# Peptides against a protein of PDB entry 5HOI, part 241

Target 1, 351 residues: chain A of PDB entry 5HOI
Amino acid sequence: FRYMPFSPAGTPFGFTDRRYLTMNEVGYVSTVKNSEQYSITVSFFDVGRFREYHFEDLFGYDLCFLNEKGTLFGQSKTGQIQYRPHDSIHSNWTKIIPLQAGERITSVAATPVRVIVGTSLGYFRSFNQFGVPFAVEKTSPIVALTAQNYRVFSVHYSQFHGLSYSLSELGTSSKRYYKRECPLPMSLPNINSDMKKDANLDYYNFNPMGIKSLFFSSYGDPCIFGSDNTLLLLSKWRSPEESKWLPILDSNMEIWKMSGGKETTDIHVWPLALAYDTLNCILVKGKHIWPEFPLPLPSEMEIRMPVFVKSKLLEENKAILNKKNEIGADTEAEEGEEDKEIQIPVSMAAE

## One batch from the design tools (peptide; made by RFdiffusion4, then SolubleMPNN)

Design b1_p23_7_s1 (from b1_p23_7, 11 letters changed)
Fold by OpenDDE base, seed 3:
Structure b1_p23_7_s1 (fold): chain B 351 residues (1-351), chain A 23 residues (1-23)
Amino acid sequence: as target 1 above (351 residues)
Amino acid sequence: MSDYEKVEQALKNAKPSRKKLDL
């Protein structure tokens, strides 16, 4: 296993000279290789609220976090971080994070009030929006970070214990834990022998944990979207004993429903954010599970708890078709081979 | 219509309820 730099919804280069460093509900950050340098573009979905900007990157930033006030960049190997406000009123700042031999910055996060840096040795570093340090804490190795306001959702990895998570609040004087290195019930990518031939091998080399994204919902609940394309939400996190991970959406099941019950390998959900009962996402067309260039417009997918077993729905539909064919054998109507759309029961919304 | 276009139309036709998740 190697600790790789993680950014929310970041994409690999693959066979191209360009990739997305990060994307969310605010926008997307792209980087293009130009010989020995990179050109970074920060783009926004709300073009009326924000102006796109670009700059030359001489450092090769491989970490990024976008929020409504600015963009945080990081270089995993050198420890350089840069914060760029979207507004020209506030100055850019750069800082070097001290790294030990073999240590990497694995993730960065930024809110309008906090900057967070996590490392492969489990150093958790907190700053204000101006790069003034608050604290350094030693945790289990950090593999992913996201933040909203003062709250931080961190994912940790141990070779012995697998994935864990923490949920913390970064006050002015102290860090409060709501959850501290609790087990994360997320499936790791099943690197079967067949994935070595898949066009998606590049993705799992880029992101060995298969965490496509993590974010806070509009209600401030931690969300994670893994390699299984299931959206997990941490419910009741304020009550330590009642807190649980809920599978609120199986995006493969929803694509299967919307395609009329067809197994598709060329349609993928790329997660951006959870707003109310809707997953904001990119609907990806093609062999790669990640979006290419140009970026498609975001789509809204209503969340639905995965209560249906696909095999049972297929058996029920076959039984309905067989009954129709038995009844229809007495009437010579050439009903052509119309691709009879599988009647999928209306999924119960989570009450 | 391609399966992608069917899914894209289904998503466009889905009116998000914008309900609070009582989770």
Scores: peptide ipSAE 0.551, ipTM 0.934, DockQ to the pose 0.857
Fold by OpenDDE base, seed 2:
Structure b1_p23_7_s1 (fold): chain B 351 residues (1-351), chain A 23 residues (1-23)
Amino acid sequence: as target 1 above (351 residues)
Amino acid sequence: MSDYEKVEQALKNAKPSRKKLDL
């Protein structure tokens, strides 16, 4: 296994000279390779609130985290990080994170009040928004980070124990854990022999854990979206005994419902954020599971617990069609083999 | 209409309820 740099909703280059470093509800950060340098663009969905900006990147930043106040960049191999405020009032700052031989920065996160750096050796480094260090902690190897205000959601990987997660609060004096290296019930990418021919191989080489994104909901609940296209939410995390991961959306099931019960391989959900009961996402068209350029407008998908079994929905629809045909059997109209769109009842499409 | 256009149109027609998740 190789620790790769992870950023929320980041995309691979694929066969192109450009990729998204990160994207969320605020905007998207792109990088274009130009010979030996990179050009980075920070773009926003709310063009009235923020102005797009660009800069030349001589370091080859491969880590990014975007928030409402600025963008954090990182270089996984050199340990360089840069914070760029969106406003011109606050200065940019740069810092080098000390790395051991073979250590990599694997993920970075930034809020208006905290900067967090996680590494392949499990060094968890915390800073204020001005790059002043608070603490260094040794954890299991960090593979992903997100943060909201003072809270940090971290994903860890062990070759022996698989995926775990931590939920912590970075106060002024100490780190509090709500959850510490608890099992994460997320499915890892099943790289079966048949996936070796799939356009997705480049994605799993870029992101071996298959974590498309992780974020906090608008209510401050940790969310993760894996390779199975299921959105998991950590419910009741304040009560250690009651805390559970809830599958709140199967995006493949929702696409299947909205397509009229067709199995599609060219429609993909790319997660941005969870606001209220709605997944903000990019609806991707094509062979690649990630968005290409230009970025489509974000879509809103209502979350629904995956209670329905696809086989039962198909049986019920066949039973409804058979009942309609039994009632209509007195008119011998040779309606040809038109693609029998499975009319999923609007009630089953609304539950 | 392509299956993508059907899904895109279904998402555009779905008005999010913006309810508090009681989770």
Scores: peptide ipSAE 0.550, ipTM 0.934, DockQ to the pose 0.836
Fold by OpenDDE base, seed 5:
Structure b1_p23_7_s1 (fold): chain B 351 residues (1-351), chain A 23 residues (1-23)
Amino acid sequence: as target 1 above (351 residues)
Amino acid sequence: MSDYEKVEQALKNAKPSRKKLDL
C-alpha cells in the first residue's frame, strides 16, 4: 500500500497530459502538463457568479480543494500549499508545511473560515483562512479530508484496522469531536474484481482507497462515495448512540433502472455534491469510470435507498410480459425485436 | 437511442422533489 494524494472527485492523467485536480458543486479544477510545468485552470458551473481563471504551476500541485470563496492547492511531497481566493480583493498566500522524511500531505481541505492539512503520518494541521496556524494534532494516518464551515470529516487508514473516520468542529480555541476514529463501514476496492478491467487499473493506482469523493450534504451531514458506487451518509451524528451510516443511493442500481434493466459497463456516476434529496453528479460515458475532457454538464440524481432487488424486479416484469402475451396471442405476431426494456413502474420512480 | 442517452434523458426528465431528507 502507498499513501497517494487525495482530492475530492480528482481524476488520474491516464494516457493524457491533463486531469481534474478536484470537482464539486462549485466547479472543477483542471491541470495540463506543459513540459516541466503545469497550467492550472479553475472553472465554475455558475459562470454568472464566478470568472474562470488560470495560472502557471511551477510546483506540480497534486492536491486541491475548491469552495465558494477560493481554491486550496497542495504539493504532497514538498509540503507547499497555496490558497487562491476567487475574488481579486483578497491576496493569495503560500505556506510550506514541515514534513518528516517520507511523510506526504495526503489531503487538504478549505472552507471560507478554515484550512486543513492531513498527512500520511497522521498529522492534522489546522489554519484560519489567512494561513494562521491553530493547532497540530497526531491522529491515525489521514487518507482523505473534507470540510464545511467549521466542521471537518476525516478518513483514516491503518494497515491493521482498515478505514476509520472522524467528525470534528474547529472552534477558535479547541477542536471538538463528534466522532473520533470510529470504524468506517466502506468497502475497499477489490483488486481481483475491479482491476480485471485495464481501464480501471490507472484509477486504483491513482486512488488505492477507491474514495471517488467525500463531502458534506447541504444539511451538513458527512457523505462518502466509494468504489462500489454507493453513497453513504452519516445520519444522527450529533447523537453518538444514534449515529449510523446509511446507504442512501446505489448509483449502479439507478443506472440499471434508467437503462431499462440492462447491465451497462460504459455509464458511470461521478459524484460532486448532495443538495437536499439530490446527488449532483457527472454522468460519464465510456470505459473509464471518471470524466474526460470536455467535462459534461452536471446531472441531478434523486436519492433512493437501495431497497429493490434486481431479481425480484426481473421476475415481476417477466410476469407482466407473460400476461401481455397471453392477452395479445390472438393478434398477428409482428416479431419486432422489441428490445426487452424493463418497464419500471413510474411509482417506483417516486418513492 | 443509446443506453447513455436513455439514462441522460431519464435524469433530465426527473424533477427532483428537493425535499429535506428526514434521515
Scores: peptide ipSAE 0.552, ipTM 0.935, DockQ to the pose 0.873
Fold by OpenDDE base, seed 1:
Structure b1_p23_7_s1 (fold): chain B 351 residues (1-351), chain A 23 residues (1-23)
Amino acid sequence: as target 1 above (351 residues)
Amino acid sequence: MSDYEKVEQALKNAKPSRKKLDL
């Protein structure tokens, strides 16, 4: 296993000279490789609120986190981080994170009030928005970070224990844990099934954990979207005994429903954010599970608990079709079996 | 209409309730 730099909804280069460093509900950050240099562009979905900007990257930033106030960049090997406010009123700042031999920055996160750096050795470093350090904590190896206001959702990996998560609040004087290195019930990529498609090999080499994104919902609940394309939400996290992960959306099931019950391999959901009951996402067309260039407009997908079994729906629809054929409409319209849209029960539209 | 266009149109026609999740 190798620790790789993780950014929320970041994409690999693949066979191209360009990739997304990160994307979310605010916008998307792209990088283009030109020889040994990189050109970074910070783009926004709300073009009326923010102005797109670009700069030359001489460091080769491979970590990024975008928020409503600025963009945090990081270089996983050198330990360099840079914060760039979107507003010209605030200055950019750069810092070197001290790394041990073989240590990597694995993830970075930024809010308007905190900067967080996680490493492959499990160093959790916290700063204010000006890069002033608060604390250094030693945790299990960090593989992913996200943050909202003062709250941090961290994902950890151990070869012995698999994936775990922490939920913490970074106050002025102390770190509070709501959850500390608890088991994360997310499926890891199945190397034997998922790697058989060359298109997925590049992605899993880029992101071995298969975490497409992690974010806080608009209500401040931790969310994670894995390689299984299921959105998990941590409910009741304020009550340690009541806290549970809920599978609130199977995006493959929703695509299957919306396609009329067709198994598709060229439509993918790329997660951005959860606002209310709606997953903000990119609907990806093609063989790659990640968005290419240009970026499509975001889509809204209503969340639905995955309570339905595809096999039962297919059996019920076959039984309905057989009953219609027994009722003797002699119209020999050979509508090929492949194009019959599965009638999704109206109850599936309400749940 | 391609399966992608069907899915894209279904998402555009869906009106998210934008309700609070009582989770």
Scores: peptide ipSAE 0.553, ipTM 0.935, DockQ to the pose 0.883

Design b1_p23_7_s2 (from b1_p23_7, 11 letters changed)
Fold by OpenDDE base, seed 3:
Structure b1_p23_7_s2 (fold): chain B 351 residues (1-351), chain A 23 residues (1-23)
Amino acid sequence: as target 1 above (351 residues)
Amino acid sequence: MTDFEKVQQALANAKPARKRLSL
């Protein structure tokens, strides 16, 4: 296993000179490789609220986190981080994170009030928005971070225990844990079944954990979207005994329903954010599970508990078709290969 | 209509069912 730099919804280069460093509900950050340099562009979905900007990157930033106030960049090997406000009122700042031999920054997160750096050795470093340090804590190795306001959702990896998560609040004087290195019930990518396609191997080499993104919902609940294309939400996290992960969306099942019950391998959901009851996402067409260039417009997918079983829906539709054929036996109408759209019951939105 | 176009149209026509999932 190798620790790779993780950013929310970041994409690999693949066979191209360009990739997305990160994307979410605010916008997307792209980098283009120009010989030994990179050109970074910070783009926004709300073009009325924000102005796109670009700069030359001489450091090769491989970590990024975008929020409504600025962009945090990081270089996983050198330990350099840079915060760039979107406005011209606040100055950019740069800092070097001290790294041990073989230590890497694995993830960075930024809110309007906090900057967080996580490492492959499990150093958790917290700063204010101006890069003033608060604390350094030693945890299990950090593989992913996200943050909203003062809250931090961290994903950890151990070779012995697999994936765990923490949920913490970074006050001015103290860190509070709501959850501390609890088991994360997320499936890791299956190398043998899923990687028979070259496109999946490239993505796995870029992101060995298969975490496509992690974010906080609009209600402040931790969300994670894994390689299984299931959106998990941490419910009731304020009550340690009642807290549970809910599979609130199986995006493969929803694509299967919306396609008329066809198994597709060229339609993919790329997660951005959870806004109320909708997953904001990019609908990707093609062999790659990630968006290419130009970025398609975001789509909204309603969250729905995965209560349907494909086999039962196929049996019910066969039974309906057989009953229709028993009533209609007298007309020799040609068996055109009409795409028999499976009438999938509109999922009862759980009341 | 391609399967992608069907999915894209289904997403575009989906009115957010404002049922608060009581999470």
Scores: peptide ipSAE 0.459, ipTM 0.814, DockQ to the pose 0.780
Fold by OpenDDE base, seed 5:
Structure b1_p23_7_s2 (fold): chain B 351 residues (1-351), chain A 23 residues (1-23)
Amino acid sequence: as target 1 above (351 residues)
Amino acid sequence: MTDFEKVQQALANAKPARKRLSL
């Protein structure tokens, strides 16, 4: 196993000179190889609120986190981090994170009030928005981070224990845990099944954990979107005893429904954020599970608990078709091969 | 219409049903 730099909804280069470092509801950060250098562009979905900007990257930033106030960059090997406010009121700042031999920065997160750095050795480093350090904590190896306001959602990996998560609040004087290294019930990528598709090999080499994105909902609930294309939400995390992971969306099931019950291999959901009851996402067309260039406009997908079984829906639709054929057998109308789209009843769209 | 275009149209036509899922 190799610890790789993780950024929310980051994409691999693949066979191209360009990739997305990160994307979310605010915008997307791209990097383009230019000889030995990189050109970084920070783009926004709300072009009326924010102005796109670019800069030359001499360090080869491979970590990124975008928020409404700025962008955090990191270099996993050198330990360099840079924060760039979107406004010109605050100055950019750069810091080097001390790394041990073989240690990597594995993830970075930034809010308007906190900067967080996680490493392959499990060093959790916290800073204010100006890069002033608060604390260093030793945890299990960190593989992913996200943050909202003062809250941090961290994912940890152990070869012996698999995936765990923590949910913490970074006050001024202390770190509070709501959850501390609890088991994360997310499936890891099955190398033997998922790697049989050459088109995904590059993605799992880039992201061995298969965590497509990690974010907080608009209500402040931790969300994770794995390789199984299921959105998990941590419900009731304020009550340690009542807290549970909810599979609030199977995006493969929703694509299957919207395609008229067709198994597709060229339509993919790429997660950005959860806003109320809608997953903000990029609908990806093609062999690659990640968006290419140019970035399509975001789509909204309504969240739905995966209560439907494909087999039952197919049986019900076959029963409806058989009843129509029994009623229609007396009319010799050569109604052509109309695409036998599974009419999903509109009532199944309302629960 | 391609299956992709059908999915894209379904997402575009999905009125945000502001049903507060009581999560």
Scores: peptide ipSAE 0.459, ipTM 0.815, DockQ to the pose 0.717
Fold by OpenDDE base, seed 1:
Structure b1_p23_7_s2 (fold): chain B 351 residues (1-351), chain A 23 residues (1-23)
Amino acid sequence: as target 1 above (351 residues)
Amino acid sequence: MTDFEKVQQALANAKPARKRLSL
């Protein structure tokens, strides 16, 4: 296994000179390779609230985290990090994270009050928004980070235990754990099934964990969106005994419903954020599961617990069609190969 | 209408149903 730099909703270069370093509900950060240099652009969805900016990147930043106040950049190999406020009032700062031989920064996160750096050796480094260090903790190897306010959601990987997660709060004096290296019930990418499509190979080489994104909901619940295109939400995390992962959206099932029950391979959901009861996402058309350039406008997908089984819906629709054919035997109407949209019952579309 | 356009139209027409899942 190789630890790769992870950023929320980051995309690979593929066969292009450009990629998204990160994207969320605030905006998207792109990088364009120009010979040995990079040009980074920080773009926003709310163009009235924020002004797009760009800069030359001489370091080759491969880690990024965007929030409402600034952008954190990181270079996984050198340990360089840079924080750039969106406003011109606050100064940019740069820091080198000390890395051991073979250690990589695997993920970075930033809130208006905290900067977090996670490494392939499990060093968890916390800073304030000005790059002043608070603490260094040794954990299991970190593969992904997100943060909201003082809370941090971290994903860990062990060769022996698979995926685990932590939920912590970074106070002024101490770190509190709500969850510490608990099992994460997310499926890893199945190399043998998913890599049969060349388009997925590039993505899984870029992101071996298949974590498309992780974020906090608008209510402050940890969310993760894996390679299975299921949105998991950590419910009841304040009560250790009641805490559970809820599959609140199967995006493949929702795409299947909205397409009239057609199995599509060219429509993909790319997660940005969970706002109330809607997944903010990019609807991607094409072979690649990630958005290309230009970035489409975000879409909102209503969250729905996956209660329905496709096979049962297909059996019910076949039973309805058979009953119609038994009643309609006397009219030789040339029903052409009309794309028989599966009528999903309105009750099933409203649950 | 392509399957993509159908999905895009369905998402655009989906008013956030105020069913607060009491999470």
Scores: peptide ipSAE 0.459, ipTM 0.815, DockQ to the pose 0.749
Fold by OpenDDE base, seed 2:
Order: structure tokens, then C-alpha cells, then sequence
Structure b1_p23_7_s2 (fold): chain B 351 residues (1-351), chain A 23 residues (1-23)
């Protein structure tokens, strides 16, 4: 296992000179390799609220976090971080995070009030929006971070215990834990099943945990989207005994439903954010599970508990087709068995 | 219509159901 730099919805280079460093509901950050330098572009979905900007990156930033006020960049090996406000009125700042031998920054997060840095040795470093440090805490190795306002969702990895998570609040005087290194019930990528598609090998080398993204919902609930394409939401996190992970969307099941019950290998969901009851996402066409260039427009996918079994839906549709044939509907449409759209019952398509 | 175009159209036509999932 190797600790890799993680950014929410970041993409690999693959066979190209360009990738997305991060993307969410605010926008997307791209980097293009120009010899030994990089050109970074910060783009926004709301072009009326924000102005796109670019700059030359001499450091090779491999970590990024975008929010409504600015962009945080990080270099995993050198420990350099840079915060760039979107508004030119506010100054950029740069800081070096002290790293031990072999330590890497694995993830960074920024809100309008906090900056967070997590490392492969489990150093959790907190700052204000101006780069003034608050605290350093030692945790299990951090593999992913996200933050909203004062709240931080962190994912940890142990070779012995697998994935765990923490949920904390970074007040002015103290850190409060709602959850501390609790088991995370997310499936890790299965090398033997998922790597049979050569196109996925590059992604798993880039992101060996298969965490496509993590974010807070619009209601402030921690969300994670893994390699299984299932959206997990942490419900009731304020009540330690009642807190549970809910599988609120199986995106592979939803694609299968919307395609008329066809198994597809060239349609992929790339998660951006959870806004109310809709997953904001990029619908990706092709062999790669991640978006390429140019970025498609975002789509909204309604969240649905995965209560249906594909086999049962196929049996029910065969039974409906057999009943239609018995009722003597002389529609001799010899459409081959492969082209028959599965009529998903409206009740099952509305839940 | 490709399966991708069907999915894209289904997502575009999906009215956000105002189901307050009382989480």
C-alpha cells in the first residue's frame, strides 16, 4: 500500500498532460503539465458570481480544495500549501508544513474560517483562513479530508483495521469530537474484479482507497462516495448511539434503471456534492470512470434507498411480457430480446 | 438514442421530488 495525495473528485492524468485537481458544486480546478511547470485554472459553474482565473505552478501542486471564498493548494512531498482567495482584494498566502522523513500530506481542506492538513503519519494540523496555526494532533494515518464551516470529516487508514472516520468541530478554543476513529463500512476496491478493465488500473494507482469524493450535504451530514458507486450518508451523528451510515444511492442501479435495464460499461457517475435530496454529479461517457476534457455540464440524480433487486425486476418484466402475449396483442414487433426496454413500474421508478 | 442519451434525458427530466426525507 502507498499513501497517495487525495483531493475531492480529483482525476488522474492517465495518458494525457491534464487532469482535474478537484471538483465540487462551486467549480473545478484543472492543471496542465507544460514541460517542468504546470498551468492551473480555477473554473466555476456560476460564471455570474465568480471569474475564472489561472496561474503558473512552479511547485507541482497535487492537492487541492475549492470553496466559495478561495482555493487551497498543497504539495504532498514538500509540504508547501498555498491559499488563493477568489477575490483579488484578499492576499494569497503560502506556508510550509513541516514533514518528517517519508511523511506526505495526504489531504487538505479549507472553509471560509479554517484550513486543515492531514498526513500519512496521522498529523492533523488546523489553521485559520489566514494560515495562523491553532493545533497539531496525532491521529491514525489520514487518507482523506473534507470540511464545512467549523466541521471536519476525516478518513483514516490502518493496515490492521482498514478504514475509519472521525467527525470533529474546530471551535476557537477547543476541538470537539462527535465521532473519533469509528469503523467506516465502505468497501475497498477489489483488485481482482475491478482491475479486469485496464482503464481502471490508472485510477486505482492514483487513488488506492477508491474514494471518488467526500463532502458535507447541504444539511451538514458527512457523505462519502466509494469505488462501488454507492453514496453513504452519516445519519444522526449528533447522537453517538443512534449514528449510522445510510446507503442513500446506488448510482449503478440508477443508471441501470434509466437505461431501460441494460447493463452498461461506458456510463459512469462522478460525484460533486449532495444538495438536499439530489446528488450533483458529472455523467461520464466512455471507458474511463472519471471525466475528461472538456468537463460536461453537471447533472442532478435523485437519492433513493437501494431496496430493489435486478433479478426480481427482470422476472416481473418477463411475467408482464408473457401476460401481454397471452392477451393477444398482435403487435408482432420482432424486436430482439436484447432491445426490449424493461418497463420499471412507476412505483419503483418513484421510490 | 444511445443508452447514455437515455440516461442524460432521464436526469434532465427528473424533477427534484420535494420529498423532505426527514433524515
Amino acid sequence: as target 1 above (351 residues)
Amino acid sequence: MTDFEKVQQALANAKPARKRLSL
Scores: peptide ipSAE 0.454, ipTM 0.815, DockQ to the pose 0.742

